# Ledger of designs, part 194: peptides against a protein of PDB entry 3KDP

Target 1, 230 residues: chain A of PDB entry 3KDP
Amino acid sequence: PFLIFIIANIPLPLGTVTILCIDLGTDMVPAISLAYEQAESDIMKRQPRNPKTDKLVNEQLISMAYGQIGMIQALGGFFTYFVILAENGFLPIHLLGLRVNWDDRWINDVEDSYGQQWTYEQRKIVEFTCHTPFFVTIVVVQWADLVICKTRRNSVFQQGMKNKILIFGLFEETALAAFLSYCPGMGVALRMYPLKPTWWFCAFPYSLLIFVYDEVRKLIIRRRPGGWVE

## One batch from the design tools (peptide; made by RFdiffusion4, then SolubleMPNN)

Design b2_p26_4_s3 (from b2_p26_4, 18 letters changed)
Fold by OpenDDE base, seed 4:
Structure b2_p26_4_s3 (fold): chain B 230 residues (1-230), chain A 26 residues (1-26)
Amino acid sequence: as target 1 above (230 residues)
Amino acid sequence: SEENKKIAEEALKIIKEAREKREELL
């Protein structure tokens, strides 16, 4: 996602510290959960028919699935960002290349898509208003990712949420999101303004998309054992 | 926190004022 901001030269929706909190805080628990599930699966799996090929294929599939989920996650974040900026008068097309003028303190007449001029202070407030919703969108999408990661072949509906590690991961991510969003000083330190409850729901379509994607993937795997999706 | 609420309220005020100005331009 950060590369898109550089390439498109759009205003930054997240601070560097917030990005680090996402990368270190939210990705670590899924990685641990995956490591435990791999260990459990290695214990439960009968000897892989071909340990080298099956392991390599499984690693490649996991990597591909996580890569695709990561792309959907990024799209969800960007969607939230663009919605917020559009609601404040900046349409996505207008944001392309705007960063140079956006970040210039001496330019106080940056026009939005409707011809309204924005001062530097006003622009920065709008930018910082995007940080928390973008972060929360990522967290909400990661909830779906965590739930999906619990089952490789079975539907989420078949295994249920019995994994304590999954519940812990969801709690940790939610606690981190709440901490960064509502802790005193975070609005100043991280430029994360308090989130309106409505923005939590902006991510739900993308969480649903991830669930649908994963269920379809699992359905394909179940219908075509040994197919290219395995 | 009360501080975060104040910051949020101020930010919302500025955004609201900007939106109102935009609505006048539309």
Scores: peptide ipSAE 0.024, ipTM 0.608, DockQ to the pose 0.020
Fold by OpenDDE base, seed 3:
Structure b2_p26_4_s3 (fold): chain B 230 residues (1-230), chain A 26 residues (1-26)
Amino acid sequence: as target 1 above (230 residues)
Amino acid sequence: SEENKKIAEEALKIIKEAREKREELL
C-alpha cells in the first residue's frame, strides 16, 4: 500500500502510524499461531529427515503465501480507497500525481474530476475518511488469512476453529479495529474518522475471495500431493 | 463517543454538501 502511494503520488490512503499498528499488531499474532501449529503438526506427523532444509523450504513457502495474501489485502484496501474518493468526486486517474497539490495548505482550489474546488480542510477530511475504511478492509481480509493459515492441506471445515490462539487473534484484530475506528480521540491522534457500518461489508468480497482461493489451493494439493502448488 | 459522532457528522455534512454541489454542476 505504501509503495503504491509513493509510486503513484496519490493522497495518503493510510497513516504511517496505522500502518505500523497493522504490521506489529495484526501480523504478530498470526505468526505466533502458525509457529505453534507448525510445531504441533511437525511433532505429530513426521520425524524431520533434514531439519535445516525442511525448515528453509517451509519458511520460504510461508513467506511466499503471506506475501501473496498481503498483496490481496493491499488491493482490497486500495479498492476501498478509490471507491470512497470516487464517490467524493476524485476518480482514480485524477489522483495520479495530485499528492503535491493535495498536501499543500496554501492551495485551496484543487479541482476534482468534475471541476469542483476543494479547500485544504475539505481535502484532508476526505483523506482521513479513507483511512478508517482502508484499515478495516485490511483487518477483515486478515480474518480470512488467519483462518486459512491454520491449515496447510486440510480444509478449514475439517479442522474447525478449535485453536484458542486463532480465536484470540481474531478477537484482538477486531478489537483493535473497533478501538482505532470508534474510540474518542483517534480521529485526532491517528487521523481516522468513524466509519459507517456499511463499509465493513465492502471488505467481505475480498475475504471470501481469499477463502475460496485457499480452499481451491488446498483441494489441488490434496488431489496432487507433491505438486508445485504445495 | 459524542465527540466522534460530531466529527463524523461534520465530515458527512461536508461530503453531502460536496455531493449536492457536484449534482448541481452536472
Scores: peptide ipSAE 0.118, ipTM 0.732, DockQ to the pose 0.020
Fold by OpenDDE base, seed 5:
Structure b2_p26_4_s3 (fold): chain B 230 residues (1-230), chain A 26 residues (1-26)
Amino acid sequence: as target 1 above (230 residues)
Amino acid sequence: SEENKKIAEEALKIIKEAREKREELL
């Protein structure tokens, strides 16, 4: 997602520290969960599959799945970002190429899509207003990712939510999101302003989309074992 | 948090003022 901001030259929706918090706090638990599931699956599959080939295939499948889910997460975050900026007068088309002027402290007359001039301070406040919702969107979407990761081949409905690692991951991500969103000083330290609870719910459609996507993917894999989607 | 509330109120004030100016331009 960060590369998209560089390529599109749009204002940054997340600070570097927030990105690090995502990488270290939210992505680690899914990765661990996957590693454990892989180990358990490898232990349980007693049949003499060539362990070298199966491991490589499984690693590729995991990497592709996570790549796709990561893209959907990014899209959800970007959508939230664009909605907030649009609500504040900056339409997505107008944001293209605006970053250079947006980040210039000496330019206090950046025009929005309606011809309103924005000071540097005003622009940065709007930018920072996007940080928390973007982060929360990613976390809420990651809930679906965690749930999905728990099931390689079976539907989430078949395995249930009894995995302690999954529950811990969901709790950790939610706690981190709540901490960063509502803890005193985060608005100054991380430029994450307090978020209205309604924004947590705005991310749910994306979580549902990921869930549906993965269930469909798993359904295809189950129906066509050895197909291109594996 | 009172601190977060203050930060949020200040941010909201600036955003509100900006929105009002935008509405005048429409």
Scores: peptide ipSAE 0.020, ipTM 0.561, DockQ to the pose 0.020
Fold by OpenDDE base, seed 1:
Structure b2_p26_4_s3 (fold): chain B 230 residues (1-230), chain A 26 residues (1-26)
Amino acid sequence: as target 1 above (230 residues)
Amino acid sequence: SEENKKIAEEALKIIKEAREKREELL
């Protein structure tokens, strides 16, 4: 997702420290969950009929699934970002190439899509207002990812949410999101302003989309083993 | 919490003022 910000030259919705918190905090739990599931699947002594080809196919399938999920996650974050900026007068098309002027402290007359001039301070407040909702969107979408990762072939409805590792992962991500969003000093340190509880719900459609996508994908894989959706 | 509330209120005030200015331009 950050590559799009660099390529499109739009204002950054996340600070570097916040990115590091996502990478180190949020991505660790999915990785651990996957490692445990892989260990559990390895304990399921189904000798791969052809260990080399079956491993390669499985790695490709996992890589494609994670790539697709990561794209949906990024789209959710970008949507939240664009909604907030649009509400403040910056339409998505107007943001293209604006970063250079946006980040320049000496330019206090950056115009929005309606001809309103924004000071550097005002622009940075709007930017920082995007950080927390973007982060929360990522976390809420990752809840779906954690559930999906735990259910490689089985429907979420078959395994249920009874796995302690999944519950722990959901709790840790939620606690991290709450800490970064509402802990005193985080607004100054991470440039993440506290958000209204209503913003948590903006990510739910994307989480639902990921669940539907994964269930449909799994259904297709079950019906057409070896299809293009694998 | 109180510090964050103050920061949020200040940010919201600035955003509100900016929105009001935009509405005057429309």
Scores: peptide ipSAE 0.021, ipTM 0.586, DockQ to the pose 0.020

Design b2_p26_4_s4 (from b2_p26_4, 20 letters changed)
Fold by OpenDDE base, seed 1:
Structure b2_p26_4_s4 (fold): chain B 230 residues (1-230), chain A 26 residues (1-26)
Amino acid sequence: as target 1 above (230 residues)
Amino acid sequence: SEELLEIAKKAKKIIEEARKKIKELE
């Protein structure tokens, strides 16, 4: 997310504090939860033919998988970011290169896509309003990601939700998201302004798409073992 | 679950401390 912020020179979609909350508050417990998940026979239970090479390959595959999940989460967050800014009059194309003027406290007439002028304070309120939805979106998307990461081959319906630790992780991250989103003072303390409850649902279509995509992928893998989608 | 709760509490504390440090640097 931060790289896109720099490259596109858009208003900051996710503050440093929010990033820390994601990395330390929402990602850690779910990651631990996954560590307690029973290893899938397809990858983790197979004895390496060459312990040095095969272990390295498996570690690389796992690393790539986590990297991909992080990218998908970021995309979900950015989706919500763009939606909320669009709702406030800033279309995505207008945000390109806007950061310089956006962050300049001496410019109080930054125009949105409809010619409405925004003061520095108003812009910062909108910016900080985006931080919370971005964070919440990461959590909501992570629900799906955690569920689908239980197995690479088996459907969620086949594996089931048997891991109590995973359920706890989901609960914890959701509770944290709710706390950060609705606890008084979080706007000042973390630059995360309160989120309208309806915005929790903004990520649901994206989460559903990820879920469906993964289920379809797994279905293809089951029907075509050794295929390119593994 | 208890261990995870402890980890979560520790993590929250770390976040709070980090937040304080960031505020001090701003």
Scores: peptide ipSAE 0.008, ipTM 0.289, DockQ to the pose 0.034
Fold by OpenDDE base, seed 4:
Structure b2_p26_4_s4 (fold): chain B 230 residues (1-230), chain A 26 residues (1-26)
Amino acid sequence: as target 1 above (230 residues)
Amino acid sequence: SEELLEIAKKAKKIIEEARKKIKELE
C-alpha cells in the first residue's frame, strides 16, 4: 500500500498506525493459530518424488501462492479506498499526483473531480475516513486467507473447521477491527475514524475471490497429482 | 525511528487493552 502511495502520488490510503495494528494485532494471532493447525494428512504422509527438487519447487509454489493472496488483499484495500474517495467527490484518476497538494496544510482550495474546494482539514477527515475501512477490508480478506491455509490439497469443505485456536484468532482479529472502528477516541488516537457497518461488506467479494482462487488451485492439484502446481 | 517506536508502543497498548476487553466479554 505504501509503495502505491509513493508511485502513484495519491493520498495515503493506510496510516502507519493501522499498518502496525495489522502487523502486531492482526497477523500475529493468526500466525500462532496456523502453527497449531493440525497438518493435513496428505501433507504429513506424502513423500516427495524427489526430495531435492520437489522440496524447492514446493517452497516456491507456497511462496507464490501467499504472494498472490497478499496482492489480492492489497487490491481489496485499495478498492475500498477508491470507492470512499469517489463517494466524496474524488475520482481515482483525479487522485493521481494529488498528494503534494493534498498534504500541504497551506493549500485550502484543492478541488475535487466536481470542482468543489476542500480545506486541509476536510481533506484529512476524508483521508482518515479511508484508513479504517482499508484496515477492515484487510481483516475481512484475511478471514478467507486463514481458512484456506488449513489445507494444501483438500477443499476447506472436506477438512472442516477443527482448530479452536484458529477460530479464536478470527474472533480476536474481528473484535480488534470493531474496537478500532467504533471505540471513541480512535479517530484522534489512531487516525481511524468510525466506519459505517456497510463498509464491512465491501471486502466480501475479495474474500470470495481468494476462496475461489484457492479452491481452483486445490482442484488442479487433485486432478493432476504430481503436477507443477503441487 | 523514535516517532515510530512511540507509535508502536501506543498501538501495542491499545491492542492489549482491546484483548483484555475481549477476554472480559468471554
Scores: peptide ipSAE 0.014, ipTM 0.310, DockQ to the pose 0.059
Fold by OpenDDE base, seed 2:
Structure b2_p26_4_s4 (fold): chain B 230 residues (1-230), chain A 26 residues (1-26)
Amino acid sequence: as target 1 above (230 residues)
Amino acid sequence: SEELLEIAKKAKKIIEEARKKIKELE
């Protein structure tokens, strides 16, 4: 998010403190919960044919999976960000290069895509309004990600939701998101303004997309063991 | 539980330090 902010020169979609909350508060408990997940029976039973090459392939697969999932999560967050700004009159194309004027306290006549002038205070309210939905979008997408990461080859329907620690992690992550979104003072402390309940649902299509993508991926892996899709 | 508590304490400290730095930059 920060790299895209710098490269595209768009208004900051997610505050530094919120990024830290994702990295330390949101991702940590789910990651720990996954460490306690029972290894898939087929992974544990299959002896590596070549320990050196198979270890490297496995590390590469894990790295690629986390990288791809992280990109999809970021896309979901940015989608929510662009939707909110578009609803407030700022189309995505208009946001490109707008950062310099957006962050300038002395410019109180920044025009949106429809010619409406925005004061610095109004712009910052809209910016901070984006932080909470972006964060919540990441959390909702992480629900699907955690469920996906539970198994490498088996469907979630085959493995089931037996890991109580994973379930607890999902609830804790959701509770944290609710706390950060609705607790008084979070707007000042974290620049996270209260979220309308409707914005929780903005991430659901992406969560569903990730879920469907992973189920299809797993289906392909089951049908073509050793394929490049692994 | 102790490891989680230690991680949580470290995380809290990092967040507080980051907040201080942000306030200094404002």
Scores: peptide ipSAE 0.009, ipTM 0.285, DockQ to the pose 0.027
Fold by OpenDDE base, seed 5:
Structure b2_p26_4_s4 (fold): chain B 230 residues (1-230), chain A 26 residues (1-26)
Amino acid sequence: as target 1 above (230 residues)
Amino acid sequence: SEELLEIAKKAKKIIEEARKKIKELE
């Protein structure tokens, strides 16, 4: 997100506070959950292959998979960001290069895509309005991530959701998202304005995409054991 | 606050290290 912010010179889509909330609030419990997750039955039953080569391959494959999932998460967040700004009169094309004027406190006549002038305060309100939905989008997408991380080969539907720590993590991140979205004062304290409940659903297509992606990946792995898709 | 940011940075680092260790065990 930060790289796109710099490259495209768009208004900041995600604040530092939201990033911290993601890292500390949403990622910690899932990481712990993975540590306590019982080894997948197929992993435990695999005879030790060449430990050196197989470990490296697995690390690369895991890294690639998580990288791809992370990219989908980022795309989901940016989609939400662009939708919100578009609803407020700023089309994506118009946002390119707008950062300098957007962040200038002395410019109070920044025009949107429709010729409406926006004061600095109004612009910042819109910017901060994006923070919460972006965060919520990440949380919703992360639901899928957490679920798919439970298995390497087997379908999520086959293994189920038996890890209590993972379930707790899902509730924790959801509760945090709700707190940050609807608790009074968050707009002032954390620059996270209240979110319309409809925005929770904006991320669902991306969550579904992640599920489909992972199921397809796992299907390929099952059909071609030892392939590059693991 | 600057202190909160530092704590957050430290926490992030710990989490990242933990994630690396978990990945190594997988």
Scores: peptide ipSAE 0.007, ipTM 0.231, DockQ to the pose 0.042

Design b2_p26_5_s1 (from b2_p26_5, 19 letters changed)
Fold by OpenDDE base, seed 2:
Structure b2_p26_5_s1 (fold): chain B 230 residues (1-230), chain A 26 residues (1-26)
Amino acid sequence: as target 1 above (230 residues)
Amino acid sequence: SKNLEIAKKALEIIKEAREKIKKLLE
């Protein structure tokens, strides 16, 4: 998100404090929950044929999966960001290069895509309105990520939801998201304005996409072990 | 190998971004 902010020169989609909340708040408990996940029965039962190659393949699979899922998560957040800005009159194309004028406190006549002028204060309200939905989108997409990442090859339907720590992590992450979204003072402290309930659902298509992606990936790995998808 | 390289590059970019963010927060 920060790199896209710099490269595209768009208004900041996610504040630094919210990024810290993701890194320190939402990622820690899920990561711990995954550490306590029971190893896949197939991985534990199969002795590595070649410890060097099998370890390398596993590390490659993990790095690729996390990288791809992270990209889908970021896309979900940016989608929510662009939808909110578009609803407020700023189309995605118009946002390109707008950051310089957007962040200038002395420019109070920044025009949206429809010619409406926005004061600095109004622009910052819209920007901060995007922070909470972006964060919540990441959390909702992480639900799917956590569920799929507990297994490497097995379907979620095969492995089941036996890890109580994972379930607790999902609830904790959701509770944190709700707290940050609706607790009074978060708009001032974290620049996270209250979230309309409808924005929680904006992330669901991306959560579903991650589920479908992972199930298809796992299906391909099961059918073609050692293929290019690894 | 190509996907791994892309994934590694993406992870490096994410790590660098995180480090830059941490430095900005200090």
Scores: peptide ipSAE 0.000, ipTM 0.242, DockQ to the pose 0.018
Fold by OpenDDE base, seed 3:
Structure b2_p26_5_s1 (fold): chain B 230 residues (1-230), chain A 26 residues (1-26)
Amino acid sequence: as target 1 above (230 residues)
Amino acid sequence: SKNLEIAKKALEIIKEAREKIKKLLE
């Protein structure tokens, strides 16, 4: 998200503090849960014949998977961002290069796509209105990520949700999202305004997409063991 | 600096809540 903000010179879609909350709050629990599951799975598997090569391949595969999931998360967040700004009169094309004027406190006549003038304060309200939905979108997409990462080869439906750490991670992320979205004072402290409940559902298509993608991937792995998809 | 302190405090609260829930799940 931050890279696209810099490259496209668009208004900031997600605050720096919120990004830190995502990185430290939402990614840490999944990482710990995966570390425990890997330990359990490695106990059941025969020692790798070549620990160095197998570890390297596994680390690369994990890194690629996280990279792909991260891109899908970012796309979901940006979709939500563009929808909100479009609903407020700023079409995506109009946002390109607008950052300089958007962030200038002395410019109070920035025009939207329909010729309406926006004061600095009004623009910042709209910007901050995007922060919470963007964050929530990432969290909802992470639900799918956590669920799919539980199993390397088996469907979630086959192994079930018996991992207490995974369930706890989902709860923690959801509770954090709810707290940041609805707690009084978060608009001032974290620049996150309250979210309408309907916006939680905007991320569901992306979560479903990730889930379907991973199930298809796992299905391919099961049908073709040792394939390039592993 | 103030935002960083708030973020640190929030993280501490989350950590404490996590430890409490972990204890409840054992």
Scores: peptide ipSAE 0.000, ipTM 0.241, DockQ to the pose 0.169
Fold by OpenDDE base, seed 4:
Structure b2_p26_5_s1 (fold): chain B 230 residues (1-230), chain A 26 residues (1-26)
Amino acid sequence: as target 1 above (230 residues)
Amino acid sequence: SKNLEIAKKALEIIKEAREKIKKLLE
């Protein structure tokens, strides 16, 4: 998100403090949950076919999977960001290169895509309105990520939800998102304005996409053992 | 700009540390 902010010169979609909350608050518990995850039945029972090539977990596969999931998460966040700005009169194409004027407090006549002029204060309200939904989108997408990380080959439906720490992680992320979204003063402290409940659903298509992606990946692994996807 | 660069560097360090921790815990 921050890289795209710099490269595209768009208004800041997510504050630095909020990014830190994602990295330290939402991602740490999932990381810990993975450490205490019950060994996947197929990983534990599968005899190594080739000790030289068969790693318990293909490092390349893990790296690619997490990288791809991360890209999907980012796309989900940006989708939410662009939807909110579009609803407020700023179409995505109009946001390109707008950052300089957007962040200039002395410019109070920045025009939207429809010719409406926006004061600095109005622009910042819209910007900060985007921060919370962007964050929440990431959290909701991370629900899917957390669940799919339980297994490497087995479907989530086969492995089940046995890890209490993982379940705790889901609740912790949700609680953090709710706290940051609705706690008084977060608009000032973290530049995260209150979130309408409807915005929680904006992330669901991307969460579903991650589930579908992972299930397809796992299906390929199961059907083609030793393939490039394993 | 300076603060943003510092924040970016800090975030990268945190991300790297997180990934290392994840790898160690796997």
Scores: peptide ipSAE 0.000, ipTM 0.230, DockQ to the pose 0.035
Fold by OpenDDE base, seed 5:
Structure b2_p26_5_s1 (fold): chain B 230 residues (1-230), chain A 26 residues (1-26)
Amino acid sequence: as target 1 above (230 residues)
Amino acid sequence: SKNLEIAKKALEIIKEAREKIKKLLE
């Protein structure tokens, strides 16, 4: 997200506070849940054919999978960001290169895609309005990520959701997202303005995409053991 | 039960850390 902010010179889609909330609030409990998750019975029972090479390959493949999931998460966040800005009159194409003028306190006549002029304060409100839904989008997409991370080979439908810590993590991150989105004063204190309930659903297609991606990946692994996708 | 206790403790630590960070960022 930050790289796109720099490269595209768009208004900041995700604030430092939201980043901290993700790192401290949404990632830690899930990480703990995964650490205590029992490894898949098939992984534990499978003796490595070559302990040195198979371990390195597996670590690389896991890293790649997480990287891909992270990219899907980022895309979901940016989608939500662009939709909100478009709803407020700023089309994606108009946002390109706008950052310099957007962040300038002395420019109070930045025009949107429809010729409406926006003061600095108004622009910052819109920017901060994007922070919450971006965060919420990440949380919603993380639901899928957390669920799929329980297994490497088995389908989610086979393994089920038996880890109580994981379930608790899902509720915790959701509760945090709801708190940050709807608690009075969060706009002033954390620059996280209230979110329309409809924006929670904007992330669902991306969550579904992650599920489909992972299930397809796992299906390929099951059909072609030792393949490049494992 | 042990895992839930660990999770609860971790959650408490997270909450405390968040509150401290919020106070620092204010």
Scores: peptide ipSAE 0.000, ipTM 0.212, DockQ to the pose 0.038

